# Ledger of designs, part 25: peptides against a protein of PDB entry 2AUS

Target 1, 323 residues: chain A of PDB entry 2AUS
Amino acid sequence: ADIKREVIVKDDKAETNPKWGFPPDKRPIELHIQYGVINLDKPPGPTSHEVVAWIKRILNLEKAGHGGTLDPKVSGVLPVALERATRVVQALLPAGKEYVALMHLHGDVPEDKIRAVMKEFEGEIIQRPPLRSAVKRRLRTRKVYYIEILEIDGRDVLFRVGVEAGTYIRSLIHHIGLALGVGAHMAELRRTRSGPFKEDETLVTLHDLVDYYHFWKEDGIEEYIRKAIQPMEKAVEHLPKIWIKDSAVAAVAHGANLTVPGIVKLNAGIKKGDLVAIMTLKDELVALGKAMMSTQEMIERSKGIAVDVEKVFMPRDWYPKLW

## One batch from the design tools (peptide; made by RFdiffusion4, then SolubleMPNN)

Design b1_p28_7_s2
Fold by OpenDDE base, seed 5:
Structure b1_p28_7_s2 (fold): chain B 323 residues (1-323), chain A 28 residues (1-28)
Amino acid sequence: as target 1 above (323 residues)
Amino acid sequence: SREEEERRTLEELRRLAEEEREREREEE
């Protein structure tokens, strides 16, 4: 998520019509909700699915989806994509995660040994899915991007950990405990980050959503509910982007693949097979798709399919058909 | 010793991780 991607300009003369589309900051409240993502502080107790069902009930929504399951006992950052944005969660599922975990050791270990061993778990680790996961118990490699020990109090170790998507912190703690020779278990876990969503001013509770929806519906005050919902474009901030001409937007919004002539600018380092966000020149999300070319091929070629469009988000009428 | 078995288990886990990365790179 934190990798700044260079932007390569292919067409420096491309302009956008200000009358077309709805930039993320200029959507009417109803449209903002339809294309929104909530950075929810999930309480401990309920499942992620129950929380999504409650949000749907609170906000009177037909559809919503979450950006990656948190166990019932786990609190913290749960992105919840709303209505037309529901499928943007596919961009968040593979995104890196951060947690704060409390590990309880089953024996006494010198602090220096704890610090040394935990540092060895930075990098690639092998994990087995927990027994409760219906996923085939295949050994899988996962990246631990960083481990930061926050506090050591006897047998209790509080630490921050950045991990690849699908890393099981419970299993990590189990393996750390084995490496320490005493064993360990996960006492507490909070997710502090899910891709571009983190603990910041955008983090809201279920109670906040109840209150903010009430202020809008009963008092006519939309400000709170507007701030509580992020534009769906937030959910793709961590993806490589391709910005397209106004003339290409309607075609992509109708499900046409993006061709090379439609590209105005793009991020460096796109590989064939990458999940990419197709954006307007106003930073509106048009679609998600699979890159069929590298960045270099998209620059050098004059024709061909650049992106296989997998999921359209933008309505078909926001931009005119210019073909 | 228990520590030697744990160390061997960690080394085996690291080796299996490396083999899985090599397979993922060969499939790309």
Scores: peptide ipSAE 0.000, ipTM 0.360, DockQ to the pose 0.012
Fold by OpenDDE base, seed 1:
Structure b1_p28_7_s2 (fold): chain B 323 residues (1-323), chain A 28 residues (1-28)
Amino acid sequence: as target 1 above (323 residues)
Amino acid sequence: SREEEERRTLEELRRLAEEEREREREEE
């Protein structure tokens, strides 16, 4: 999520009409909710599915989805996409995650040895999928981006870990325990980050959502519920972006593939096959799609399909048809 | 020794990780 991507401008004369669309910061409260994502602090106990069902009930919503399952006992950052934004969760599933974990060792190990061995688990690790996963029991590699030991108290090791999507922290702790020769288990786990969503001022509880919704509906105070819901564009901040001409927006919103002439600017480092966000010049999310060209090909070519459009978010009427 | 068993376990995990990275590159 923290990768600063260079922006390459292809058309420096492209302007946008301020009367078209609804920029993320200018949506009426009802429209903001329809295109919203909650950075939820999931409590320990309920499933991620139960929590989504509760949010739907609290906020009177027809649809919602979460940006990656947390086990019932695991607390912390659970992005919940609302209504028309529900499908944006596909951008969050492949995103990196951060956790704070408490590991309990099954024997005494010197602190210096604990620190040395845990540092060796930074980089590529072997993961065994849980027995309950329908995924073939193939060994798989996962990246551990960093391990930060926060505290060591005898046999209890509190640490922060940044990992590739689908890394099992329980399995990591098991392997660390094997490498320490004493064995270990996961005592506690909290997710502190899911892509662009982290523990910050945007993190809200289920209780906060109840109160904030009541303040809006009963007292007419929309400020709290507005702040508690992030625009769906937040959920794609970590993706490579392609910004398009106003004349291309309506076609993409109708499900047409993005062609090279529609591109105004784009991030560097897009590869063929990457998930990309198609944006307006007002930073509105139009669609998600698969890149059919690299950044370099999108710059050099005058024609061709740049993005295969997979999921449209923008309504068809926000921008005029200019063809 | 316990230390030698720990080292062997770590070396085996590293070997298996490299073998799996090679297989993932052959499937792309």
Scores: peptide ipSAE 0.012, ipTM 0.420, DockQ to the pose 0.012
Fold by OpenDDE base, seed 2:
Structure b1_p28_7_s2 (fold): chain B 323 residues (1-323), chain A 28 residues (1-28)
Amino acid sequence: as target 1 above (323 residues)
Amino acid sequence: SREEEERRTLEELRRLAEEEREREREEE
């Protein structure tokens, strides 16, 4: 998520009409909610689905979805996409995750050995999904991007871990315990990051949402609920982006594939097959799609399908039809 | 009772959670 991608400008003369669209910072509160994502601090106890159901009730929503299941006992960062933004979660599902975990060792191990063994788990690991997982129980590789030991207190090891999506921290801890020769279990787990969503000022509780919704509906104070809900564009910050001409926006919003002439600027390093976010020049999310070309091909070619549009988010009427 | 209201609320939340899971399965 923190990868600053270079922006390559293809058309430096392209301007955007300020009257068209609704930039993320200029949406009326109702529209902001319709295209919102909550960075929820999921409490321990409820399922992710129960929490989504609560948010729908609290905010009087018809639809919502979460950006990747947390186990009932696991707290922390659960992105919840609202209403028309619900399907933006597909961008978050494959995103890296960070956790803070407390591992309890079943025997005494020298600190130096703990540190050495845990460092060996950085990189590719083989995991088997737990029995209770909806994921088919097959052996799979997952990446551990980093392990940072925060504290060692006898048999208790507090650590931060960055992992590929779908890495089971419980399984990781089990394997670490086996490698240490004493066994281990996961005592506590908190998710501290899900792609672009992290523990920051945007993290809100269910209680906060109740209060903030009340302040809006009863007192007419929208500031709190506005701050508690992020624009859907935050949910795609970690994706490579393609910015398009105003003249291309309406076509893409109608489900047309993005063609090369519509591109104004794009991130470097796009490969064929990558999930990309199609953006307006006002940083509004138009659609998600599959790159049909590399960045280089999108620069060099004058025509062709650049992106196969898979999911449209922008309403069809935000930009005029120019075809 | 408060406990019965909490139970009913939990049951309703579980129902809503299952409905949401069904929708997620239809979208996958």
Scores: peptide ipSAE 0.013, ipTM 0.412, DockQ to the pose 0.131
Fold by OpenDDE base, seed 4:
Structure b1_p28_7_s2 (fold): chain B 323 residues (1-323), chain A 28 residues (1-28)
Amino acid sequence: as target 1 above (323 residues)
Amino acid sequence: SREEEERRTLEELRRLAEEEREREREEE
């Protein structure tokens, strides 16, 4: 997720009209909420769906969606996309996750053996979906990016783990316990990262949201609720980006595919089939789409469909039709 | 106290959650 993607400039003379659009930092508070994502600290106990329902009630919203289910007992980072941003969660579903887990061993194991065996689980692992997943119980490979042991206290092992989306930490701990020969179970789990969302100053509780909404509605203080809600563009920071001309924005906002002439700059390393974010020159999210060309093809070609536009976020009226 | 208000808010949120679960169970 933290890979700084190189930016390749295709048109260094492209300018943007400052009167068009609403950059993420310049949205009125109501519009900011309409295109917002909350980095929620989900408490243990409620489901992710219940928490989304509560946010809708607290903030008087019609629609919201979460960036990936946390089990009821699991706390921590739950991105909640609001209103017109609700569908940006599709960008977060495939994003890497980080957790802090407490594993309880069912027997005594030397610390050196714990460390050695847990290190072997870095890389590709075989996972089975839990019973409650509507997904057919198919064996699947998932990547464990890293395991960092934080503390070992007898049979209790606290560790940080970075994983591919949809890796089941409970299953990982079960497999580690089997490899150690004593068995293990997950005692505690907290999600500390979901793609670009992490434990930082943007992390807010449900209580914070109640207070901040009250300060806005009753006291006229928008600062707190504004800080508690991230722009939807935050939810696509981990995706490869393509920045487009002002003249192309309205067409894409109407659901037209992005053609090569509309590209001003783009990230390196885009492959055919990649999910990409189409951005304005003011870093506004226009749409998500599937790359129909590589970065190299988008540079070398003068014509053709660069991105198959799958999801439009930009309102049709933010930029004028220049066609 | 702030902690009591936080607790009451969490208890109310839990109640609202249970009501939502009951509705979801009635809609299934």
Scores: peptide ipSAE 0.021, ipTM 0.430, DockQ to the pose 0.485

Design b1_p28_8_s1
Fold by OpenDDE base, seed 5:
Structure b1_p28_8_s1 (fold): chain B 323 residues (1-323), chain A 28 residues (1-28)
Amino acid sequence: as target 1 above (323 residues)
Amino acid sequence: SRDEEVERLLEELRREQERRRREREERE
């Protein structure tokens, strides 16, 4: 999520019609909800699926989906995509995660040794998925981006850890314990980040959602429920983006592939095969797709398929057909 | 055991990480 991406302008004369589309900050409340994502503080106890079912009941929704499973006992950041935004969770599943974990050691270890050994786990580690995982139990590599020790109190080690998607913190703690020679287990775990979603002013509880929905429906106060729901575009902030001409929007919204002439600007560092977000000049999400060219190829070429469009989000009528 | 295989591979990765760290520190 924290990768700064340069923006390369291909067409500096491209303008957008202010009468077309619905920018993320200008959606009516009903439309904002239909294209929304909640940064939910998942309580400990329920499954991620139970929590999604509760949100659907609270907000009177037909569809919703979560951006990556938390175990029942694990609390914290659970992005929940609503209604027409439900499929945006595909962008969040592969995103990096951050956790705060409490590790309990099964023996006494000098603090200097704890710090030294935990630092060795930064970088690539080998993990075996747990038995309950839908993933085949083959050895696989995962990246630990950083480990920050917050507190050491005797045998209790509180630490922050940034990891690649599908890294098992319980397994990491087990291996740290083995490396320390005393063994260890995970006492507590909280997820503090899932891609662009973190612990900030946008984090809300299930109780907050009940109250905010009530204030809207019974008292006519939209402010709270509007703030509690992020636009779906938040869920793609960590992806490389391609911004397109107004004349290309309706075709992409109908499921046509993006061709090179439709590109106005794009992020640097796109590779063939990358998941990319196709955006309007008003920063509206049109679709997700697979890059068929690199950034350099999209700049140098005059024609060809730039993006294979996989998932359309924008309604077909927000922009006129200009073909 | 399957756990001993994981520990051997983790130790190999740690040694390779430490080697790459030393090689960076020697170049600065």
Scores: peptide ipSAE 0.000, ipTM 0.312, DockQ to the pose 0.010
Fold by OpenDDE base, seed 1:
Structure b1_p28_8_s1 (fold): chain B 323 residues (1-323), chain A 28 residues (1-28)
Amino acid sequence: as target 1 above (323 residues)
Amino acid sequence: SRDEEVERLLEELRREQERRRREREERE
């Protein structure tokens, strides 16, 4: 998620009309909610779906969706996309995750051996999905990006782990325990990151949401609920971006594919088949789509379909039709 | 206290979700 992507400018003369659209920082509170994502601190106990249903009731919403399931007993970062932003969760599902886990060893192991063996699990691991997963029980590889041991207290090992989406920490701990020769189990788990969402000042509880909604509706104070909801553009910060001309925005908002002439600037390193965010020059999310060209092809070509538009977010009337 | 009211509301929401879950499980 922390990949700084170079920005390549294709048209340095392209300007944007400040009267068109609604930049993330300038949305009225009602519109901000319609295009919002909550960085929720999920409590232990409820399912992710139950928590989403509670948020919908608390905030009087018709639609919401979460950016990747947490098990009932697991707490921490659960992105919840609201209303018109609900489908932005598709950008978060493939995003990397971070957890803090407590591993309990079933025997005594020297600390030096614990550290050495856990370091060997950085990289590719083989996992089998649990029986209860809707995913076919095929063996698959997953990447462990890093393991950071925070504390070792006898048989208890507290560690931070960064992983590829759909890595099972319980299975990782089981394999570490086997490699140590004594066995191990997962005692506690908290998710500390989901793509661009982390434990920071934007993390809010269900209690916070009840209070902040009350402050808005009963006391007329919108500040708290405004801060508790992030713009949907936050949910795509980790994606490669393509910025388009004002004249192309309305066509894309109507579901037209993005063609090469509409591109003003783009991130380096886009590959054919990548999920990309189509943005205005004011950093508004227009749509998500599949790249049909590489960054290099989008620079070198004068014509053709650059992005197959899969999901439009921007309303059709925010920008004028200029075709 | 406001905190107690918030906790009561969250517990009511929980009970309603548990009820709706049971009602779905009884229909399946």
Scores: peptide ipSAE 0.028, ipTM 0.595, DockQ to the pose 0.770; fails the geometry check
Fold by OpenDDE base, seed 3:
Structure b1_p28_8_s1 (fold): chain B 323 residues (1-323), chain A 28 residues (1-28)
Amino acid sequence: as target 1 above (323 residues)
Amino acid sequence: SRDEEVERLLEELRREQERRRREREERE
């Protein structure tokens, strides 16, 4: 999520009609909810699916989906995409994750040795998915981006860890324990980040959602529920973006592939095969798709399919057909 | 209160999860 992406402007004269679309900050509350993502603080106990079912009940929603399963005992950041935004969670599945973990050692180890050994687990590690995982139990590599030891209290080690998607912290802790020679287990785990979603002012509980929905429905106060729901565009902040002409928006909203002439500006470093977000000039998410060209090819070419459009989010009527 | 209802329901969900976990562990 923290990758700063340069923006390359292809058409510096492109303008957008302010009457078209619904920018993320200008959506009526009902529309905001329809295209929303909750940065939920998942409590320990319930499954991610149960929590999603709860949110649907609390907010009277037909559809919702989560941005990556947390185990029942794991608390913290669970992005929950609502209604029309439900499919945006696909953008969050490959996103990096951060956790705070409590590791309990099964023996006494000097602090200096703990620090030294844990530092060795930064980088590529070999993991096997746990038995409970639907993922095929093959050995695979996963990247540990960083390990930050927060506290060491005897046999208890509190640490922050940034990891590639699908890294199993329980397995990491087990391997650290083996490397320390005493064994270890995961005592507690909290997810503190899922791509662009983190522990910040946007993090809300199920209780907050109950209260905020009540304030809206019973007291007519929408401000709380509005703040509790992020625009779906937040769920794609970590993706490379392509901004398109107003004249291209309706075609893409109808499921047409994005062609090179429709591009106004784009992020640097797009590779063929990358998941990209197609945006309006008002930073509205039109669609997700697969890049069929690199950034350089999209700049140099005058024609061709730039993005294979896979998931459309924008309604077909937000922008007029200009073809 | 709505909070108490959410708490009760979260407890029910936790109990149901624990049951399903046990049933799974007994099958493995």
Scores: peptide ipSAE 0.023, ipTM 0.574, DockQ to the pose 0.382; fails the geometry check
Fold by OpenDDE base, seed 4:
Structure b1_p28_8_s1 (fold): chain B 323 residues (1-323), chain A 28 residues (1-28)
Amino acid sequence: as target 1 above (323 residues)
Amino acid sequence: SRDEEVERLLEELRREQERRRREREERE
């Protein structure tokens, strides 16, 4: 997730009009909320959908969506996209996740063996989705990026794990327990990361949201609610980006595909079929789309469809029609 | 109903907010 993508500049003379658009840091509070994402600390107990419903009631919102389900008993990082940003969660679904898990072993195992076996689960694993998942129970491969054992206390193993999206930690723990020969179950689970969202100063509780909304609506203090809501652009930080000319923004905002002449700069390593974020020169999210070209093709070609625009976020009127 | 559970939580959150408010006012 933290791969610094190289930025390749195609047009070093491209300028942007400061009067057009609303940069993420310059949105009025109401507009900031309309294009916001909360890094919620989901409490254990409620479903992710219940928590989203509560946020909608707390903040008096019509729409919201979450960046990937946490089971009722699982706490931690739940990105909740608000109002016009609701569909940005599609960028978070494929994002890597990190968890802290407590595994309880059903027998005594030497610590050295625990460490050795858990290390073998780094890399590709075969998983079957749990029965409670809306996903068809097909066998699939998933990547475990890392396992960091934090503590071993007899039969209790606390560990941090970085995983590919849709890796089931409960199933991982079950398989580790089988490999250890004693069996194991997941005692506790907390999600500590979902793509660009992590346990940091942006993490807020439902209680914080109640307090911060009150401070805004009753006391006129916007600062807290403004800080509690991240711009929707945060939800695409992990995606490869393409920055476009001001003259291309309104067309893309109307749902037109991005053509090569509209590109000012882009990340290296874009492949055909990748999900990409189309950005203004002010780092505003215009749209998400599917790359129809590689980075190299977008550099070398003078024309053609670079991105098939799938979801527009930017309002049609933020930039003028220059066509 | 799910709505009743949400209302109960919102009421608990409001009560907790009011408690924290009073505790601040008592410390000032």
Scores: peptide ipSAE 0.021, ipTM 0.487, DockQ to the pose 0.032

